# Ledger of designs, part 65: peptides against a protein of PDB entry 5EIB

Target 1, 366 residues: chain A of PDB entry 5EIB
Amino acid sequence: VDLEPGTMDSVRSGPFGQIFRPDNFVFGQSGAGNNWAKGHYTEGAELVDSVLDVVRKESESCDCLQGFQLTHSLGGGTGSGMGTLLISKIREEYPDRIMNTFSVMPSPKVSDTVVEPYNATLSVHQLVENTDETYCIDNEALYDICFRTLKLTTPTYGDLNHLVSATMSGVTTCLRFPGQLNADLRKLAVNMVPFPRLHFFMPGFAPLTSRGSQQYRALTVPELTQQMFDSKNMMAACDPRHGRYLTVAAIFRGRMSMKEVDEQMLNVQNKNSSYFVEWIPNNVKTAVCDIPPRGLKMSATFIGNSTAIQELFKRISEQFTAMFRRKAFLHWYTGEGMDEMEFTEAESNMNDLVSEYQQYQDATAD
Target 2, 366 residues: chain A of PDB entry 5EIB as posed
Amino acid sequence: VDLEPGTMDSVRSGPFGQIFRPDNFVFGQSGAGNNWAKGHYTEGAELVDSVLDVVRKESESCDCLQGFQLTHSLGGGTGSGMGTLLISKIREEYPDRIMNTFSVMPSPKVSDTVVEPYNATLSVHQLVENTDETYSIDNEALYDICFRTLKLTTPTYGDLNHLVSATMSGVTTCLRFPGQLNADLRKLAVNMVPFPRLHFFMPGFAPLTSRGSQQYRALTVPELTQQMFDSKNMMAACDPRHGRYLTVAAIFRGRMSMKEVDEQMLNVQNKNSSYFVEWIPNNVKTAVCDIPPRGLKMSATFIGNSTAIQELFKRISEQFTAMFRRKAFLHWYTGEGMDEMEFTEAESNMNDLVSEYQQYQDATAD

## One batch from the design tools (peptide; aimed at target 1 E129 P196 E345)

Design b2_p22_8 (made by RFdiffusion4)
Pose (drawn by RFdiffusion4):
Structure b2_p22_8 (pose): chain A 366 residues (1-366), chain P 22 residues (1-22)
Amino acid sequence: as target 2 above (366 residues)
Amino acid sequence: SAAEARRAAMEARWEANKAAAA
């Protein structure tokens, strides 16, 4: 789905472009120009019922639908504006299904548009209310990993998407292969989301590799465990050691000692017990899958529900406030008939989300 | 308020999700 028609061509000309159902391409003529109001209200509303028809059709041909997963950026107009409209319409129509999103957060290091904080805040407001799980993919973190760790002086979207694809493959492994833990979206959500609004996850993986060089050696289980908890391996630009884990899901892929995995996972939990909330006993679940990802014999994927994610929302909120106080470009949004109070409502909801993460960060069992 | 109603609806849906996962 895109309001921009040129997106259809690039996907089709891609390696697996012909595999998609031709009828499932739903596109507009213009597209939003980084205007969330255009995406949602204006233009996305024009296009949205066509998308829902296709969604309804895919759903009625499902033996037992688990739910939906949406990939989109929060910084633009279509993936952000229309994407959250689609989520709200799907929530109305399929209220008992899990909604899961892979949402990329904007960063000034990657994109040169100062309205992106507007678009992201209006979107975060919708996701807080309407999604069950959201993987926070931070362009800030992706750029820093490419620039500082992978030593790519000029990271491209291809460089960033290599990190995203490795992460998406890792976090959906328990859904795609036989296993006991978090095997479906609802079971994953019940294990990861103690409070409904706090459903923004911090993904990480190990080893971090630059595409096209080179290899190995394969990591030891200790090396995997340590790296997957490392702040430098997170896809969200937050230091996990600045907050506390409410829940964690760890996924080890490849051939390895299950016993050694158990020992290392127990090791990181009790050496660093102060970083795991004490009022949620046994809050770290571990899954092993025998099939490694491409190019690797061993890998680990980390999914964290950490109070430290408030750093991501504080950064967006600060940029949003800096722009919104000067009312810059606000008429672009209200020109599409959007209420200015929706900006204030979204800002307040995001700041409320930050306070809630801090409340549980300081909470004690006593 | 509207925000309180949306919060309550979200919490109800979450309790339904837990029941469904049981």

Design b2_p22_8_s1 (made by RFdiffusion4, then SolubleMPNN; from b2_p22_8, 12 letters changed)
Fold by OpenDDE base, seed 5:
Structure b2_p22_8_s1 (fold): chain B 366 residues (1-366), chain A 22 residues (1-22)
Amino acid sequence: as target 1 above (366 residues)
Amino acid sequence: SEAERRREEREERWRRLVEAAK
């Protein structure tokens, strides 16, 4: 789905464009112009019914519909505005289905789009209310991984998207292969989300290795485990050492010793016990899939529900507040039918979310 | 408030989902 036809043409002409049903390409003509309000209230609102018709058709074809997965950018107008409109509409029609998102967070290091803080804040407000699980894929973190870990001098969108793809593949492993932990979206939600509003995940993927170091690196369970829990490996721009894990899932892929995985996972928990909440028992879940990802002997995917995620939201909030106080570009949104009150409500809800994470970070067992 | 109502509705939905997962 896109509000721009050129994007859809690029997907269709791409190496995997034919994996999508032609009738499932829904697109507009005018685009959102990086404006959330155009995506949510005008251009996107004109297209949303056509998308919902496709969603209904695909849902009816499912033997067992678990829920929905949306991949979108929170910096743009289409992904943020129309994406959150779609989430809202799907939630209304399918209230008992899981809503899962891969939400790409904007970064000034990657994009110069000045209104990204507005789009992100308005989107987060919707995600807090209408999603059950959200993987926070932060362009800030992706850029830093590319530059620092992968030793890419000038990270491209292609490099960032490679990390996104690896992460998405990793977190969906248990959904795609039988007999795994978190084999469905509902089980994942129950295991990962102790409180319904605190459903924003820090993803990570291992191994991440620079091209120059690949030949010298052994892929071992200890190395995967160490990298997976490293703050520099998080695909959300927050340091887990500044917060506490509410829940963790680790998905190992490849032929490895289950015993060794269990030992390493126990060791990392014990070494990092101060970074876990003590009042959630058995809050670390581990799965092992014998099938490695393509091109790797083994991998590990990390899913963390950490109170440190508040650093990401604080960054967005600070940028938002700095613009909103000046009413910078506000007329672009109000001209599409938005009220200034919606900005204030979105800011307030995001700040409430930050406060909730902090509360649970500071909570102790009674 | 409307915000409180939405939170309550979400919590009720979440409880139903958790119960259905057991």
Scores: peptide ipSAE 0.341, ipTM 0.874, DockQ to the pose 0.966
OpenDDE base, seeds 1, 2, 3, 4: peptide ipSAE 0.327, 0.329, 0.320, 0.309; ipTM 0.870, 0.872, 0.864, 0.861

Design b2_p22_8_s2 (made by RFdiffusion4, then SolubleMPNN; from b2_p22_8 with M10R A16R N17L K18R)
Fold by OpenDDE base, seed 2:
Structure b2_p22_8_s2 (fold): chain B 366 residues (1-366), chain A 22 residues (1-22)
Amino acid sequence: as target 1 above (366 residues)
Amino acid sequence: SAAEARRAAREARWERLRAAAA
């Protein structure tokens, strides 16, 4: 789905374009112009019914519909505005299905789009209310990984998207291969989300490798475990050491000893016990899939529900506040039928979310 | 408030999901 036709042409002409049904390409002509309001109330609202018709058709063809997976950007107008409109409409029609998102967070290091903090804040407001599981893929973190870890002098969108694809492949492993922990979206939600509003995950991946890097690094289970818990491997720009893990899932891929994995996972938890909440028992789950990712002998994917994620939301909130106080570009949104109150409500809800994470960070076992 | 009603509805939904996953 896109409000611009050129994106669909790029997907269709791409290496995997033939995987998708032609009738499932739904697109507009005008685009959203990086405006959330155009995506949500005008241009996106004109297209949403056509998308819902396709969603209904595909949902009816499912033997067992678990839920929906949306991949979108929160900085743009289409992914943010129309994406959150779609989430809302799908939630209304399928209230008992899981809403899962891969939400790409904007960063000034990656994009010069000045209104991204508005689009992100308005989107986060919708995600807090209407999603069950949200993987925070932060362009700030992706850029820093590319620059610092992968030693790319000028990270490209191709470099960032490589990390996104590796992460998405990792976190969906248990859904794609039988006999795994968290084999469905509901089980994942129950294991990862202790409180309904606190459903924003920080993913991580090991090993971190650039596209075209032929460097075969023989990794061990201890090295994978250490890298997976390293803050430098997190795809969200927050330091886990500044918060506490509510829940964790670790997904190992490749031929390895389950015993060795369990030993290393226990060791890393014990070493980092101060960074876990004490009042959620058995809050770390581990899965091992014998099938490695393409081009690797083994990998590990991390899913963390951490109170440190508040650092990401604080960054967006600070950027939002700096623009909103000046009413900078506000007329682009109000001209599409938005009220200034919607901005204030979105900011307030995001600040409430930050406060909730802080409350549970500071909570002690009774 | 409308916000409190939305929170309560979400909590009730999560309890149903937890019960269905058990």
Scores: peptide ipSAE 0.413, ipTM 0.898, DockQ to the pose 0.816
OpenDDE base, seeds 1, 3, 4, 5: peptide ipSAE 0.396, 0.406, 0.402, 0.411; ipTM 0.892, 0.894, 0.893, 0.896; seed 5 fails the geometry check

Design b2_p22_8_s3 (made by RFdiffusion4, then SolubleMPNN; from b2_p22_8, 11 letters changed)
Fold by OpenDDE base, seed 2:
Structure b2_p22_8_s3 (fold): chain B 366 residues (1-366), chain A 22 residues (1-22)
Amino acid sequence: as target 1 above (366 residues)
Amino acid sequence: SMAEERRRRREERWERLRKQAA
């Protein structure tokens, strides 16, 4: 789905463009102009019913509909505005299905779009209310990984998207292969989300590999485990050491000893015990899939529900506040039918979320 | 408040989902 036709043509011309049904390409003509309000209330609102018709058709074709997965950017107008509109509409029609998102967080290091803080804040407000599981893919973190870890002098969207694809492949492993922990979206939600509003995940991946670079070094299970818990391997720009893990899932892929994995996972938890909440028992889940990712002998994917995620929301909130206090570009949104109150409500809800994470960070076992 | 009502509805939904996952 896109409000611009050119995006769809790029997907169709791609190496996997034929895997999608032609009738499932829904697109507009006008675009969103990086404006959340255009995506949510005007241009996107005109297109949403046609998307919902496709969603209904595909849902009816499912033998067992678990839920929905949306991949979108929070910095743009289409992914943020129309994406969250679509989430809302799907949630209304399918209230008992899981809403899962891969939400790409904006960064000034990656994009010069000035209004991204508005789009992100308005989107986060919707995600807090209408999603059950949200993987926070932070362009800040992706850029830093590419630059600092992968030693890419000028990271491209291609480089960032490679990390995104590896992460998405990792976190969906248990859904795609039989006999795994978290084999369905509902089980994942129950295991990862102790409180329904605290459903924002920090994904991580090891080994970090650039597109087209062959890592000749075979990693060991201990090295994978260590890298997976390293803040430098997180796809969200948060330091887990500044918060506490509520829940963790680790997904190992490749031929390895389950015993060795369990030993290393226990060791890393014990070494990092201060970074876990003590009042959630059995809050670390481990899965091993014998099927490695393409081009790797083994990998580890991390899913963390950490209170440190508040750093991401604080960054967005600070950027938002700096613009909103000046009413900078606000007329672009109000002209599409938005009220200034919607901005204030979105900011408030995001700040409440930050406060909730902090509360649970500071909570002790009674 | 409207916010409290939204939170209540979300919690009720979440409890239903937990029961269905058990």
Scores: peptide ipSAE 0.451, ipTM 0.913, DockQ to the pose 0.958
OpenDDE base, seeds 1, 3, 4, 5: peptide ipSAE 0.432, 0.440, 0.431, 0.443; ipTM 0.907, 0.908, 0.906, 0.910

Design b2_p22_8_s4 (made by RFdiffusion4, then SolubleMPNN; from b2_p22_8, 7 letters changed)
Fold by OpenDDE base, seed 5:
Structure b2_p22_8_s4 (fold): chain B 366 residues (1-366), chain A 22 residues (1-22)
Amino acid sequence: as target 1 above (366 residues)
Amino acid sequence: SAAAARRAAREARWARLREAAA
């Protein structure tokens, strides 16, 4: 789905374009112009019913519909505005199904779009209310991984999207292979989300290795475990050491000893015990899938529900506030039928979310 | 408030989802 036809042409002509049904390509002509309000109230609102018709058709073909997965950016008008409109409409029609998102957070290091803080804040407001699970994929973190860890001098969107793809593949492993922990979206939600509003995950992937060091790196369970819990491997620009893990899932892939995995997972928890809440029992879950990802002998994917995620929301909030105080570009949004009160409501709800994370960070066992 | 009502509705939904998983 896109409000621009050129994106769909690129997908269709791409190496995997043929895996999608032609009738499942829904696109507009006008685009959103990086405006959330165009995506949500005007251009996106005109297209949403045609998308819902496709969603219904595909849902009816499912023997056991678990839920929906949306991949979108929060900086652009289509992904942010229309994406959140779709989430709302799907939630209304399928209230008992899981709503999962892969939400790409904007970064000034990657995009020159000045209104991204508005689009992101307005989107987060919708995600807090209408999603059950949200993987926060932060372009800030992706850029830093590419530059610092992968030693890419000038990271491209291709480099960032490679990390996104690896992460998405990792976190969906348990859904794609039977007999694993969190084998369905509902089980994942129950294990990962102790409080309904605190459903924003920081993903991580290991191994992350520069091209120059790949030949010298042994892939071992200890190294994967260590790297997976390293702040530098987080796909959200948050330091887990500045918060506490509410819940964690670790997904190992490849031929390895389950005993060794359990030993290393116990060791890393013990070493980092101060960074876990003590009042949520058994809050770390581990899965091992014998099937490695393509091109790797083994990998580990991390899913963290951490109170440190508030750093991401604070960054967006600060940028939002700096623009909103100046009333910068507001007429672009209000001109599309948006109420200015929605900006204040979105800001307030995001600040409430930050406060909720802080409350649980400071909570102790009685 | 509308916000409080939305929170309550979300909590009720989440409880149902947990019960169905168990």
Scores: peptide ipSAE 0.342, ipTM 0.862, DockQ to the pose 0.974
OpenDDE base, seeds 1, 2, 3, 4: peptide ipSAE 0.338, 0.312, 0.315, 0.323; ipTM 0.863, 0.853, 0.851, 0.855; seed 4 fails the geometry check

## One batch from the design tools (peptide; aimed at target 1 D339)

Design b2_p23_1 (made by RFdiffusion4)
Pose (drawn by RFdiffusion4):
Structure b2_p23_1 (pose): chain A 366 residues (1-366), chain P 23 residues (1-23)
Amino acid sequence: as target 2 above (366 residues)
Amino acid sequence: SSLDEIREKNREEREEKEEEREE
């Protein structure tokens, strides 16, 4: 789905572009120009019922639908504006299904548009209310990993998307292969989301590799465990050691000692016990899958529900406030008939989300 | 056009909300 028609061509000309159902391409003529109001209200509303027709059709041909997963950026107009409209319409029509999103956060290091904080805040407001699980993929973190760790002086979207694809493959492994833990979206959500609004996850993986060089060696289980908890391996630009884990899901892929995995997971939990909330006993679940990802014999994927993710929302909020106080470009949004109060409503909700993460960060069992 | 009709509708709904907040 895109308001921009040129997106259809690039996807089709891609390697697996012909595999998609031709009828499932739903596109507009213009597209939003980084205007969330255009995406949602204006233009997305013009296009949205066509998308829902296709969604309804895919759903009625499902034996037992688990739910939906949406990939989109929060910084633009379509993936952000229309994407959150689609989520709201799907929530109305399929209220008992899990909504899961892979949402890319904007960063000034990657994109040169100062309205992106507006678009992201209006979107975070919708996701807080309407999604069950959201993987926070931070362009800030992706750029820093490519620039500082992978030593790519000029990271491209291809460089960033290599990190995203490795992450998405890792976090959906329990859904795609037989297993006991977090095997479906609802079971994963019940294990990861103690409070409904706090459903933004920090993903990480090990090893971090630059695409096209080179290999190995394969990591030891200790090396995998330590790297997948490392702040430098996170896809969100937050230091996990600045907050506390409410819940964690770890996924080890490849051939390895299940016993050694158990020992290392127990080791990281009790050496660093102060970083795991004490009032949620046994809050770290571990899954092993025998099939490694491509190019690797061993890998680990980390999914964290950490109070440290408030750093991501504080950064967006600060940029949003800096722009919104000067009312810059606000008429671009209200020109599409959007209420200015919706900006204030979204800002307040995001700041409330930050306070809630801090409340549980300081909470004690006493 | 279809986009103009949607935009005018949105503006009418925003004005109604502003009047209500003023009340």

Design b2_p23_1_s1 (made by RFdiffusion4, then SolubleMPNN; from b2_p23_1, 13 letters changed)
Fold by OpenDDE base, seed 3:
Structure b2_p23_1_s1 (fold): chain B 366 residues (1-366), chain A 23 residues (1-23)
Amino acid sequence: as target 1 above (366 residues)
Amino acid sequence: SRLDKIREENLKKRAALLAERAA
């Protein structure tokens, strides 16, 4: 789905364009112009019914519908505005199904779009209420991984999207291979989301290796385990050491010893015990899939529900507040039928979310 | 909820804007 036609041609012409049904390409003509309100209330809202018709058709064709997965950007107008509209409409029609998102967080290091803090804040407000699971993929963290870890001097959107793709493949491994831990979206939610509003995940992927070091890197379970828990490997721009993990899932792929995985996972938990809440028992889950990703002998994917994720929301909130106090660009949103009150409500809900994370960070086992 | 009211009002405003654009 897009509000621009040109993106569809790129998908169709791509290596996997043929896996999508032609009728499932729903697109507009005018775009959202990086305006959440255009995505949510005008341009996107003209298109949403056509998208819902496709969603219904595909849902009816499912043998067992678990839920929905949306991939979107929170900085743009289409992914943020129309994406959250679509989430809301799907939630209304399918209230008992899981809503999962891969939500790309904006960063000034990656984009010069000045209104991204508005789009992100308005989106987070919707995600708090209407999603069950949200993978926070932060463009700032992706950029830093590309630059520092991958040694890319000028990271591109292609480089960032490669990390996103690897992560998405990793976190969906258990869904694609029956008999694994978190074999369905609901089981994932039960294991990862102890509190309904605190459903924002910090993803990570290993191995991440620079082109120059690939030939010298051994892929071992200890190295994968060490890298996936490294703060520098998180795809959300927050430091896990500044918070506490509520829950963690680790998904290993490839031929490896289950015993070695269990030993290394125990070692990393013990080493990092101060960064876990003590009052949630068995809050680390491990899965192993014998099928490696393409081009790798083994990999590990990390999913963390950490109170440190509040750093990401604080960053967005600070940027939002700095713009909103000046009433900068508000006329672009109000002209699309928005009320200024929606900005204040979105800001308030995001600040409440930050406070909730902090509360559970400070909670002790009584 | 307050949010539901805002949404409803925005939907009405949108409908009006769409009608104006179609005219």
Scores: peptide ipSAE 0.076, ipTM 0.701, DockQ to the pose 0.090
OpenDDE base, seeds 1, 2, 4, 5: peptide ipSAE 0.055, 0.000, 0.022, 0.026; ipTM 0.694, 0.261, 0.581, 0.604; seed 2 fails the geometry check

Design b2_p23_1_s2 (made by RFdiffusion4, then SolubleMPNN; from b2_p23_1, 12 letters changed)
Fold by OpenDDE base, seed 3:
Structure b2_p23_1_s2 (fold): chain B 366 residues (1-366), chain A 23 residues (1-23)
Amino acid sequence: as target 1 above (366 residues)
Amino acid sequence: SRLEKIRAENLAKREKRREERER
């Protein structure tokens, strides 16, 4: 789905464009112009019914509908505004289904779009209320991984999207292969989300290796485990060492010893015990799929629910506040029928979320 | 246009909410 036709043509002409049904391409003509309110209240509101018709049709064709997965950006107008509108409408129609998102967080290191803090804040407000699981994919973290770990001097959107795709493939492994831990979206939510509002995940993927070092790297379970828990490997721009893990899931893929995986997972938990909450028992879950990803002998995907994620929200909130105090560009949003109070409500809800994460970070076992 | 109608409806809803808060 897009408010611009050109994006759909690019997907259709791409290497996987033929896997999608032609009737499932829903697009507008005018775009959102990086304005959340155009996506949410006007341009997106005009298109949303057509998208919902497709969603209903595809849902009816499912043998067992678990829920929905949305991939969107929070910095733009379409992914943020129309994406969150779509989430709300789907939630209203399917209240008993899981809403899962892959939400790409904006960064000034990657984009020069001035209104991204507004779009992100308004989106997070919707995600807090209307999603069950949100993978926070931070463009800042992706850029840093590309630059520092992958040794790419000039990271491109293609390089960032490669990391996103690897992560998405990793976190969905248990959903695609039967008999695994977290075999459905609901079980994943139960295992990963101890508190309903605290459903924002820090993803990570291993191995991440520079092209120059790929030939020399031995893929081992210890190495994958070490890299997966490395703060530099997180695809959200926060340091897990500044918070505590509420829950963790690790998904290993490839032919490996389950015993070795369990031993290494125990070792990494013991080594990092100070970065876990003590009052949630068995808060680390491990899955092993014997089918490796394409082009790799083995991989590991990390899903962390950490109180350190508040650093990401604080960054967005600070940028938002700096713009909102100046009333910069507000007329672009209010002119689409948005109320200025929705900015204040979104800011407040994000600050409340940060406070909730901090509260659980500071909580001790009684 | 349909878009202009949607915008007008949104603006009308916004004004109604403002009036309700001022009462």
Scores: peptide ipSAE 0.354, ipTM 0.890, DockQ to the pose 0.855
OpenDDE base, seeds 1, 2, 4, 5: peptide ipSAE 0.037, 0.238, 0.281, 0.081; ipTM 0.664, 0.848, 0.856, 0.721

Design b2_p23_1_s3 (made by RFdiffusion4, then SolubleMPNN; from b2_p23_1, 11 letters changed)
Fold by OpenDDE base, seed 4:
Structure b2_p23_1_s3 (fold): chain B 366 residues (1-366), chain A 23 residues (1-23)
Amino acid sequence: as target 1 above (366 residues)
Amino acid sequence: SRLEEIRQKNLEKRAAREAERAA
């Protein structure tokens, strides 16, 4: 789905365009112009019924519908505004199904779009209420990984999207291969989300290796485990050492010893025990899938529910507040029929979320 | 257009909410 035709044409003409039904390409003509309100209230609202018709048709064809997965950007107008509208509408029709998102967080390092903090804040407000699971894929972190770790001098959207694809492939491993931990979206939610509002995940992937060093790198279970818990491998620009893990899932892929995985996972927990909450027993879960990702002998994917995710929300909130205090560009949103109070409500709810994370970070076992 | 009708309805709903809060 897009409010612009050009992106859909690129997907359709791409190497995998034929895997999608032609009738499942729903698109507008005018785009959202990086305006959340256009995505949510006008251009997106005009198109949403056509999308819902396709969603219903595909849902009716499912033998066992678990839920929905949305991939969207929170910086633009379409992914943010129309994406959150679509989530709301799907939640209304399918209240008992899991809503899972891959939400790409904006960064000034990647985009010069001035209104991205508005679009992100308004989106996060909707995601807090209407999703069960949200993978926070932060363009800040992706850029830093590309530049610092992968040694790319000028990271492209292609480079960032490669990391997104690796992460998405990793976190969905248990859904795609039978007999794994978190084999369905509901089990994932039960294991990862101890508190309903605190459903924002910090994903991570290992190995992350520059092209120049790839040939010299031995992939071992200890190295994968160490890198998977390294802040530099997180796809959200947060330092786990500044917070505490509520829950963790680790997904190893490739032929390896389960015993060695369990030993290394125990070792990393013990070394980092101060960065876990002590009042959630058995809050680290591990899965091993014998099937490696394409082009790798082995990998590890990390899913962390950490209170450190508040660093991401604080960054967005600070940027939002700096613009909103000046009433910068508000007329672009209010002109589409959005209420200025929705900005204040969204800011408040995101600040409440930050406060909730901080509360659980500071909580001790009774 | 359908788009302008949607926009107009949104503006009317906003105005009604603003009036309710001001009362």
Scores: peptide ipSAE 0.524, ipTM 0.938, DockQ to the pose 0.903
OpenDDE base, seeds 1, 2, 3, 5: peptide ipSAE 0.341, 0.085, 0.424, 0.468; ipTM 0.884, 0.747, 0.914, 0.926

